# Ledger of designs, part 26: peptides against a protein of PDB entry 4N7V

Target 1, 222 residues: chain A of PDB entry 4N7V
Amino acid sequence: TLRSITSPLVAHRLKPIRQKTKKAVVSILDSEEVCVELVKEYASQEYVKEVLQISSDGNTITIYYPNGGRGFPLADRPPSPTDNISRYSFDNLPEKYWRKYQYASRFVQLVRSKSPKITYFTRYAKCILMENSPGADFEVWFYDGVKIHKTEDFIQVIEKTGKSYTLKSESEVNSLKEEIKMYMDHANEGHRICLALESIISEEERKTRSAPFFPIIIGRKP

## One batch from the design tools (peptide; made by RFdiffusion4, then SolubleMPNN)

Design b1_p11_3_s4 (from b1_p11_3, 4 letters changed)
Fold by OpenDDE base, seed 1:
Structure b1_p11_3_s4 (fold): chain B 222 residues (1-222), chain A 11 residues (1-11)
Amino acid sequence: as target 1 above (222 residues)
Amino acid sequence: VSLPLPDFPED
């Protein structure tokens, strides 16, 4: 099943973006829908031959073939759907489209990993919890130039000198210089706070059932 | 801004 290889993508709260590759253009629309435009080149002109338009919650996939399958010249936005539109639920998506959906999902996850959900300013750093899940990326930009980037898989440290390295185990973290451990401690505290606030704010958001509370900024740069 | 997204292969 498609569900066995990926979960429905989640594009809520993401800003519009359009990224072109050689064979595809992927977009997040103002509506927070996700579009994959499959591109073919003919006579030095690029044409959109197929479009997958995925709902913001990832559960509905609309597929159409621009210009009756003849293709539509690539433009700055997806071509409008015409006739012969197919609509599928996530669990009913034909296997022939799974790779394309997965491509969209990877794009969305990448965008989410770079989309601030919570920005928290401390005395020493700008902390950012990103939108991706599970295990949201967490970045700490210290005002003195040190950067710490935490992901589900690793921690990247960039020192003031520009020296950078990646940590993948607790033993490696424990082997850090004491001065770097201080930065790590601060980063970890900021991370803990952001996760706690995310939980609290999400609960309030659920209760109010209003517009999204995120993204949120806590504090200001000193 | 371009993200590190690989190209989509042909079917």
Scores: peptide ipSAE 0.174, ipTM 0.860, DockQ to the pose 0.833
Fold by OpenDDE base, seed 3:
Structure b1_p11_3_s4 (fold): chain B 222 residues (1-222), chain A 11 residues (1-11)
Amino acid sequence: as target 1 above (222 residues)
Amino acid sequence: VSLPLPDFPED
């Protein structure tokens, strides 16, 4: 099943973006829907042959073929659907479209990993918890130039000298120089605080049913 | 603006 490969994508709170590649254009719309336009070139002109429009919660997929499959000239936005529109739920999506859905999902996840959910200013750094899940990216920009980037897979450190390295195990983290451990300790504390606040705020958001609380900014730059 | 997204291999 598609669900065994990926979960429904989540585009909530993401800003609109449009990115062109050689064979596809992927967009997040103002409505927070996600569009994949499949592009073919003919006589030095690019045409959109197929469009997947995915709801912001990832559960509904609308598929259409512009001009009866002949294609529509590539523009600055997806072509409007006219005829031959198919609508699927996530669990009923034909297998032939799974790869395209995964492509959209990867893009959304990438955007989420670069979209601030919580910005937290400390005495020493600007901390940012991103929107991706599970295991949201966490960045710490120290005012003295040190940077720490945490993901589910690794921790990247950029020192004052510009020296950069990646840590992939707890053993490597434990082997850090003492001066770097101090930065890591601060980063971890900021991370803990952001995660705690995320949990609390999410619960309140669920109760109030009003406009989204995120993204938020906590503290002030010194 | 531009993110490191691989090209879709088909279509």
Scores: peptide ipSAE 0.155, ipTM 0.856, DockQ to the pose 0.711
Fold by OpenDDE base, seed 5:
Structure b1_p11_3_s4 (fold): chain B 222 residues (1-222), chain A 11 residues (1-11)
Amino acid sequence: as target 1 above (222 residues)
Amino acid sequence: VSLPLPDFPED
């Protein structure tokens, strides 16, 4: 099943963006829908031959072939659907489209990993919890130039000198210099606080059923 | 804005 290889993408709260590659253009629209445009070059002109339009919650996929399958010249936005439109639920999406859906999902996850959900200013650093899930990215920008980037898979450290390294195990974290451990301790505390606030705010958001509370900014830069 | 997204592979 498609669900065994990816979850429905979630594009809520993401800003509009358009990313062109050689064979595809991926967009997040103002509506927070996601579009994958499959591009083919013919006679030095790029044409959109197929479009997957995915709802913001990832559960509905609309597929169409511009200009009766002849293709439409690539523009600054996806071509409008006309005739021969197919609509599928996530669980009923034909296997032939799974790879394209996965591509859209990877793009959305990448955007989410770069989209601030909570920005928290401490005495020493700007902490940012991102939108991706599970295991949201967490970045700490210390005012003295040190940077720590935590992901589900690794921790990247950039020291004041510009020296950078990646840690992939607790053993490596425990072997850090004492000076760096102090930064790591602060980063971990900021991370804990952001996760706690995320939980509390999400619960209140659920209760009020109003406009989204995120993204939020807590504190001020000193 | 551009992100480090790999190209879509051939079908």
Scores: peptide ipSAE 0.168, ipTM 0.857, DockQ to the pose 0.811
Fold by OpenDDE base, seed 4:
Structure b1_p11_3_s4 (fold): chain B 222 residues (1-222), chain A 11 residues (1-11)
Amino acid sequence: as target 1 above (222 residues)
Amino acid sequence: VSLPLPDFPED
């Protein structure tokens, strides 16, 4: 099943963006819907041959073929759904569209990994918990120039000198210089706090059923 | 602005 490969994408709170590749254009709309436009080139002109429009919660997929399947000239936004429209739920999406959905999902996850959910200013750093899940990216920008970027898969460190390296195990973390360990300790504490706050705020958001509380900024830069 | 998104592989 598609669900065994990926969960429904979640585009809530994401800002509009449009990114073109050779064969596809992927967008997040003002409505927070996600569009994948499949592009073909004919006579030096690019045409949108197929569009997947996915709801902000990822559960509804609308697929259409512009201009009766002949394609519509690529523009600055997806073409309107006028021809050959099909609507599917996530669990009923035909397998032939799974790769395209996965592509949309990867794009959304990438955007989410760069979208602040919680910004927390500490005495020493600007901490940012991102929107992606599971294992949201966490960035720490120390005011002295050190940067730590935590992902589910690795930790990247950028030192004051500009030296950059990636850590993928606890052993490597434990082998860090003492000076760097201090930064890591602070980053970890900030991370813990952001996760705790995320939980609390999310619960209140659920109870109130109002406009999103996120993104949120906590504290001020010293 | 630009994200490291790979090209979509054609079916």
Scores: peptide ipSAE 0.163, ipTM 0.854, DockQ to the pose 0.806

Design b1_p11_4_s1 (from b1_p11_4 with D5S D6T)
Fold by OpenDDE base, seed 2:
Structure b1_p11_4_s1 (fold): chain B 222 residues (1-222), chain A 11 residues (1-11)
Amino acid sequence: as target 1 above (222 residues)
Amino acid sequence: DIFLSTDDLPL
């Protein structure tokens, strides 16, 4: 099943973006829908031959073939769906579209990993919890130049000198120099606080039917 | 900066 490969993409709260590559253009729209435009070149002109439009919650996929399948000239936005539209739920998406959906999902996940959900200023650093899940990326930009980037899979450290290294196990973390460990301790504390606040705020957001609370900024740069 | 290659994406 598609679900065994990926979960439905989630584009909520993401800012509009459009990325063009050789074979496709992927967009997050103002509506927070995601569009994958499949592009072919004919006579030095690029045409959109197929469009996958995915709802912001990833559960509905609308597929259409612009201009009766002849293609529509590539523009600054996806062509509007008109006729011959197929609409699928996530669980009913034909297998032939799974790879394209996965592409959209990976793109959205990448965008989410770079989209601040919580920005938290401490005395020593700017901490940022990102939108991706599970295991949101967490970045700490210390004002003295040290940077720590935590992901679900690794921790990257950039020291003042610019020296960079990646930690992939607790053993490696425990082997850090004491001075770096101090930065890590602060990063971990900031991370804990952000996760706690995320939980509290998201619960309140769920209870109220108000506009999204995120992204939020806590504190200010000293 | 965000970039995802589509080289492996079939039309």
Scores: peptide ipSAE 0.056, ipTM 0.814, DockQ to the pose 0.897
Fold by OpenDDE base, seed 5:
Structure b1_p11_4_s1 (fold): chain B 222 residues (1-222), chain A 11 residues (1-11)
Amino acid sequence: as target 1 above (222 residues)
Amino acid sequence: DIFLSTDDLPL
């Protein structure tokens, strides 16, 4: 099943973006829908031959072939659907489109990992909890130049000198120099606070049923 | 900048 290889993508709260590669253009629209345009080159012109338009919650996929399958010249936005449009739910998406959906999902997840959900300014650092899930990325930019980047898979440390290293186990974390442990302790505290705020705010957002509360900024740079 | 490697491309 498609679910065995990916979950429905979630593009809510993401800013519009358009990324072109050689074979595809992927976009997040103002509507927060995600479009994958499959591009072919013919006679030195790029044409969009196929479009997957995915709803912001990832559950609906609309597929169309511009200009009756002849293709539409690549432009600054996806071509509008016309005739012969297919609409699928996530669980009913034909297998032939799974790889393309997975591509869209990976793109969205990447964007989410770089999209601030909570920005929290402490006395010593700018802390940022990102939108990706599970295990949202968490970045701490200390005002003195130290940076800590936490992901689900690793912790990256960039010291004042620019020295960079990656930690992948608790043993490595525990072996850090004392001065670095101080930064890590602060980062962990900021992380805890951001997660707590996320929980509280999400609950209030659920109750209110209004416009999204996120992204939010707590405090300001000293 | 956000960029997916070519290895992630569907085609």
Scores: peptide ipSAE 0.052, ipTM 0.799, DockQ to the pose 0.645
Fold by OpenDDE base, seed 4:
Structure b1_p11_4_s1 (fold): chain B 222 residues (1-222), chain A 11 residues (1-11)
Amino acid sequence: as target 1 above (222 residues)
Amino acid sequence: DIFLSTDDLPL
C-alpha cells in the first residue's frame, strides 16, 4: 500500500514556494495545497502534461491532464483543472501515481525541515524547532558563530573557524572536545524546552480549534 | 535553499 511507503503529506502552515526541475515543477500554493506538474519539452517549449494537486492534509489527490492531455504551456503557476479530472483519497490512489506522490511528500518534508515552528532565544543562541516529522530538525545558532543542526539521522556542528563535521552516533558525540560539549549541552536543553512547549501549545491549539498558534517566537535576542 | 532534483526519478 501507499501508506506502507509514506504517510499523507502535511503542508499546513507552509509558505508558498515553486521549484522547477527538468521533469517537474512542484509548488506549495497559498491554499497550502501541493501541486506536482509533470513537464515535457516539445519544440523548445515546456508543457505541463499532468498535474497532481494534493490537499494540505495529503488525503485528497486531484489529478488532471491539461488540454485533454495535449499539455498546457508551462507558466508561473499550475494550470487550472479543466480536463480529465480524477479525484482520489490517499488510500485509493492508483499505484501508477505513487512515485509522484512520494516526490511531493519528500519535497514537503524538505520544506518542513526548513520551516520554523518554534523559535526560542536563549542567553547564548537562537534555537529553532522545524515543522518536519517525525523527529523535527532542530537548529541552534549561537551568537558567537557556532551552529548545531540536529536531525533524526545526524548532528552537524559548525565551529567558529568554519570547520564542519557530522556526528552519527552517541560515541562520536561523547568524543567531542569539552568546549564543543558545552555547546551541545546547551543545544540539547533548548531542544528539550522546544519540544515541551510544542506539546503544550499544540494541546491548547487543539482545545481552541481556532487559527494556528504556530509558528511562534519565544524570547528576544539579547 | 530547498531543492529536490527529479532527474533520477521515474516520474
Scores: peptide ipSAE 0.052, ipTM 0.802, DockQ to the pose 0.755
Fold by OpenDDE base, seed 3:
Structure b1_p11_4_s1 (fold): chain B 222 residues (1-222), chain A 11 residues (1-11)
Amino acid sequence: as target 1 above (222 residues)
Amino acid sequence: DIFLSTDDLPL
């Protein structure tokens, strides 16, 4: 099943973006829907041959073929659907479209990993918790130039000298120099606080029926 | 910039 290889994508709170590659254009729209346009070149002109439009919650996929499959000239936005439209739920999506859905999902996840959910200014650093899940990316930009980037899989450290390295295990973290551990301790504290605030704010958001609370900024740069 | 490292999708 599709669910065994990916979860429905989540594009809520993401800003519009359009990314063009050789064979595809992927977009997040103002509506927070996600569009994958499959592009073919013919006679030095690019045409959109197929469009997958995915709802912001990832559960509905609308597929259409512009101009009866002849294609529509590539523009700055997806072509509008006309007649030959198919609508699928996530669990009923034909297997032939799974790779394209996965592409959209990976793109959305990448965008989420670069989209601030919580920005927290401390005495020493700007901390940013991103939108991706599970294990949201967490970045700490120290005002003195040190940077720490935490992901679910690794921790990247950039020192004042520009020296960069990646830590992939707790043993490697424990082997850090004492001066670097001080930065790591601060980063971890900021991370803890952001996660705690995320939980509290999310719970309060669930109790309200207003606009989303995120993204949020806490404190200000000294 | 945001870019996927995977190859382009086939039609």
Scores: peptide ipSAE 0.054, ipTM 0.808, DockQ to the pose 0.668

Design b1_p11_4_s2 (from b1_p11_4 with D5S)
Fold by OpenDDE base, seed 4:
Structure b1_p11_4_s2 (fold): chain B 222 residues (1-222), chain A 11 residues (1-11)
Amino acid sequence: as target 1 above (222 residues)
Amino acid sequence: DIFLSDDDLPL
């Protein structure tokens, strides 16, 4: 099943973006819907041959083929669905579209990993918990120039000198210089706090059933 | 910057 290889994408709270590659254009719209435009070049003109429009919650996929499959000239936005429209639920999406859905999902996940959900200013750093899941990215920008980027898979450290390295195990973290460990300790504390706040705020958001509370900014830059 | 290459596409 599609669900066995990916979860429905979640584009809530993401800002609009449009990214073009040679074969596709992927967009997050103002409506927070996600569009994948499959592009073909013919006679030095790019045409959109197929569009997957995915709802913000990832559960509804609308697929259409502009101009009866002949294609529509590539523009600054997806072409409107006018003909050859099919609508699917996530669990009913034909297998032939699964890889394209996965592409959209990966794009959204990447955007989410760079979209602040919680910004928390400490005495020493600007901490940012991102929107991606599971294991949201967490960035710490120390005011002295040190940066720590935590992902589910690794921790990247950028020292004041500009030296950068990646840690992939606890042993590597434990082998850090004492000075760097202090930064890591602070980062971890900020991370814990952000996760705690996320939980509390999410619960209140659920109870209120109003406009989203996120993104939020906590504290002020010293 | 946010970028996915065409290598991420099935086609």
Scores: peptide ipSAE 0.059, ipTM 0.809, DockQ to the pose 0.705
Fold by OpenDDE base, seed 1:
Structure b1_p11_4_s2 (fold): chain B 222 residues (1-222), chain A 11 residues (1-11)
Amino acid sequence: as target 1 above (222 residues)
Amino acid sequence: DIFLSDDDLPL
């Protein structure tokens, strides 16, 4: 099943974006829907031959073939659905479209990993918890130039000198120079705080059932 | 920058 290889994509709170590659254009719309336009080139002109429009919660996929399958010239936005539109739920999506859905999902996940959910300014750094899940990316931009980027898989450190390295185990973290450990300690504290705030704010958001609270900014740059 | 190439998944 599709569910066994990917979860429904989640595009809520993401800003509109449009990215073109050779074979496709993927977009997050103002509606927070995700569109994959499959592009073919004929006579030096690019045409959209197929469109997958995925709901913001990833659960509904609308598929259409512009201009009766003849294709529509590539433009600055997806072509409008015409006739002969197919609508599928995530669990009923034909296998022939799974790869394209996965493409959209990966794109959305990438966007989420770069989309601030919580920005927290400390005395020493700008901390950012991203939207991706599970294990949201966490970035710390110290005002003195040090950067720490935490992902589910690794921690990247960029020192003042520009020296960069990646840590993949606790042992490697423990082997850091004392001065770098201070930055790591601060980053970890900021991370803890952001996670705590995320939990608290999410709960309040659930209770109020109003407009999304995220993204939020806590504090300001000194 | 955000980038996902065609090589990331065959379409």
Scores: peptide ipSAE 0.060, ipTM 0.803, DockQ to the pose 0.680
Fold by OpenDDE base, seed 3:
Structure b1_p11_4_s2 (fold): chain B 222 residues (1-222), chain A 11 residues (1-11)
Amino acid sequence: as target 1 above (222 residues)
Amino acid sequence: DIFLSDDDLPL
């Protein structure tokens, strides 16, 4: 099943974006829907041959073939759907579209990993918890130039000298120089605080049933 | 930058 490969994508709170490659254009719309336009070149003109439009919660996929499958000239937005549309739920999506859905999902996850959910200013650093899940990316920009980037899979450190390295195990973290451990300790504390606040704010958001509380900014740069 | 290659998406 598709669900065994990926979960429904989640595009809530993401800003609109449009990215073009040779074979496709992927967009997050103002409506927070996600569109994949499949592009083919003919006589030096690019045409959109197929469109997958995915709801913001990832559960509904609308597929259409512009201009009866002949294609529609590529523009600055997806072409409007015609009467030749198919609508699928996530669990009923035909297998032939799974790879295209996965592409959209990976793109959304990438965007989420670069989208601030919580920005937290400490006395030493600007901390940012991102929107991706599970295991949201966490970045710490120290005012003295040190940077720490935490992901689910690794920790990247950029020192004042510009020296950069990646840590992939607890053993490597434990082998850090003492001066770097001080930065790591601060980063970990900021991370803990952001995760705690995320939980508390999410609960209040659920109770309030109003506009999203995120993204938020906590504190100000000293 | 945010980017996925075309190798990830077959036509």
Scores: peptide ipSAE 0.060, ipTM 0.810, DockQ to the pose 0.865; fails the geometry check
Fold by OpenDDE base, seed 5:
Structure b1_p11_4_s2 (fold): chain B 222 residues (1-222), chain A 11 residues (1-11)
Amino acid sequence: as target 1 above (222 residues)
Amino acid sequence: DIFLSDDDLPL
């Protein structure tokens, strides 16, 4: 099943973006829908041959072939669907489109990992909890130049000198120099606070059913 | 910058 490969993508709260590669153009629209345009070159012109338009919650996939499959010249936005439009739910998506959906999902997840959900300014650092899930990325930009980037898979440290290293186990974290441990302690505290705020704010958001509360900024740079 | 290269494209 498609679910065994990926979960439905979630593009809520993501800013519009359009990224072109050789084979495809992927976009997040103002509507927070995600479009994958499959591009082919013919006679020195790029054409969109196929479009997957995925709803912001990832559950609906609309597929169409511009210009009756002849393709539509690549433009600054996806071509409008006209004829021969197919609409699928996530669980009913034909297998032939699974890889393309997975591509869209990976793109969205990448964007989410770089999209601030909570920005929290402390005395020493700018802390940012990102939108990706599970295990959202967490970045700490210390005002003195130290940076800590936490992901589900690793912790990256960039020291004042620019020296960078990656920690992948607790033993490595425990072996840090004392001065670096101080930064790590602060980063961990900021992370805890951001997660707590996320929980509280999300609960209020659920209750109000209003426009999204996120992204949110707590405090300001000293 | 946010970039997903063609190598990331399963197509």
Scores: peptide ipSAE 0.060, ipTM 0.804, DockQ to the pose 0.643

Design b1_p11_4_s3 (from b1_p11_4 with F3Y D5S)
Fold by OpenDDE base, seed 3:
Structure b1_p11_4_s3 (fold): chain B 222 residues (1-222), chain A 11 residues (1-11)
Amino acid sequence: as target 1 above (222 residues)
Amino acid sequence: DIYLSDDDLPL
């Protein structure tokens, strides 16, 4: 099943964006829907041959073939659907579209990993918890130039000198120089606080049933 | 930058 290889994508709170490659254009719309346009070149002109439009919660996929499958000239936004429209739920999506859905999902996850959910200013650093899940990316920009980037898979450190390295195990973290451990300790504390705030604010948001509370900014740069 | 390669999505 599709669910065994990916979960429904979640594009809520993401800003509109459009990215073009040779074979496709992927967009997050103002409506927070996600569109994958499949592109083919003919006679030095690019045409959109197929469009997957996915709802913001990832559960509904609308598929259409512009201009009766002949293609529509590539523009600055997806072509409008006409009569040849198919609508599927996530669990009923035909297998031939699974790879395209996965592409959209990967793109959304990448965007989410670069989209601030919580910005927290400490005495020493600007901390940012991102929108991706599970295990949201967490960045710490120290005012003295040190940077720490935490992901689910690794921790990247950039020192004042510009020296950069990646840590992938607890052993490697434990072997850090004492001066770097101080930065890591601060980063971890900021991370803990952001996760705690995320939980509290999410619960309050659920109770309020109003506009989204995120993204938020806590504090200000000293 | 945000980027996915064409290898991720065949036409």
Scores: peptide ipSAE 0.057, ipTM 0.806, DockQ to the pose 0.874; fails the geometry check
Fold by OpenDDE base, seed 5:
Structure b1_p11_4_s3 (fold): chain B 222 residues (1-222), chain A 11 residues (1-11)
Amino acid sequence: as target 1 above (222 residues)
Amino acid sequence: DIYLSDDDLPL
């Protein structure tokens, strides 16, 4: 099943973006829908041959073939669907489209990992909890130049000198120099606070049923 | 069909 290889993508709160590659153009629209345009070159012109338009919650996939399958010249936005449009639920998506959906999902997750959900300014750093899940990325930009980037898989440290290294185990974290541990301690505290705020604010957001509360900014740079 | 590579994803 498709669920065995990916979960429905979630594009809520993501800003519009259009990213062109050699074989595809992937977009997040103003509507927060995700479009994958499959591109083919013919006679030195790029044409969109196939479009997957995925709802913001990832559960509905609309597929169409522009210009009756002949393709439509690549433009600054996805071509409008005309006729012969197929609409599928996530669980009913034909297997032939699974790889393309997975591509869209990976793109969305990447964008989410770079999209601030909570920005928290401390006395020493700008902390940012990102939108991706599970295990949202967390970045700490210390005002003195140190940077710590936490992901579900690793912790990257960039020191004042520009020296960069990656930590992948608790043992490596525990082996850090004392001066770096101080930065790590602050980063961890900021992370804890952001997660706590996320929980509290998400609960209020659920209760109000209003516009999204996120992204939010807490505090200001000193 | 056009094959999509993970290498096409923006970094």
Scores: peptide ipSAE 0.046, ipTM 0.755, DockQ to the pose 0.152
Fold by OpenDDE base, seed 4:
Structure b1_p11_4_s3 (fold): chain B 222 residues (1-222), chain A 11 residues (1-11)
Amino acid sequence: as target 1 above (222 residues)
Amino acid sequence: DIYLSDDDLPL
């Protein structure tokens, strides 16, 4: 099943963006819907041959073929769905579209990994918990120039000298220089706090059923 | 910057 290889994408709270490659253009719209435009070139002109428009919660996929499949000239936004429209739920999406959905999902996850959900200013650093899941990225920008970037898979450290390295195991973390461990300890504390705040705020958001509370900023730069 | 290559979209 599609669900066995990916979850429905979640584009809530993401800012509009449009990225073009040779074969596709992927967009997050103002509506927070996600569009994948499949592009073909003919006579030095690019045409959109197929569009997948995915709802912000990832559960509804609208697929259409502009101009009866002849294609629509590539523009600065997806072509409007005018003909040959099919609508699917996530669980009913034909397998032939799964890879394209996965592409959209990966793009959204990438955007989410760079979209602040919580910004927390400490005495020493600007901490940022991102929107992606599971295991949201967490960045710590120390005011002295050190940066720590935590992902589900690794921790990247950029020292004041510009030296950069990646840690992929707890053993490597434990082998860090004492000075770097201090930064890591602070980063971990900031991370814990952000996760706690996320939980509390999310619960309150659920109770109120209001407009999104995120993104939020806690504190201010010293 | 955010970037996915065409290789991320196998047909």
Scores: peptide ipSAE 0.055, ipTM 0.801, DockQ to the pose 0.702
Fold by OpenDDE base, seed 2:
Structure b1_p11_4_s3 (fold): chain B 222 residues (1-222), chain A 11 residues (1-11)
Amino acid sequence: as target 1 above (222 residues)
Amino acid sequence: DIYLSDDDLPL
């Protein structure tokens, strides 16, 4: 099943963006829907031959073929779905479209990993919890130049000198120099606080049913 | 900076 290889994409709270490659254009719209435009070139003109428009919660996929399948000239936004439209739920999406959905999902996840959900200023650093899940990226920008980037899979450290390295196990973390461990300790504390606040704020957001609380900023840069 | 290459989309 599609669900066994990816979860429904979640584009809530993401800012509009449009990325063009040779074969496709992927967009997050103002509506927070995600569009994959499949592009073909004919006689030095780019045409959109197929569009996958995915709802912000990833559960509904609208597929259409512009201009009766002949294609529509590539523009600054997806062509409107006027004809040749099919609508699928996530669990009923034909397998032939799974790779295209996965492409959209990976794009959204990448955007989410770079979209601040919580920005937390400490005495020593700017901490940022990102929107991706599970295991949101967490960045700590120390005011003295040190940077720590935590992902689900690794921790990247950039020292004051510009020296950078990646840690992939607890053993490697434990082998760090003491001065670096101090930064890691602060990063971990900031991470804990952000996760705790995320939980509290998300629960209140769920209860109120109002406008999104995120992104949120806590504290101010000294 | 955000980028997915065409290699991510086997068409």
Scores: peptide ipSAE 0.056, ipTM 0.803, DockQ to the pose 0.766

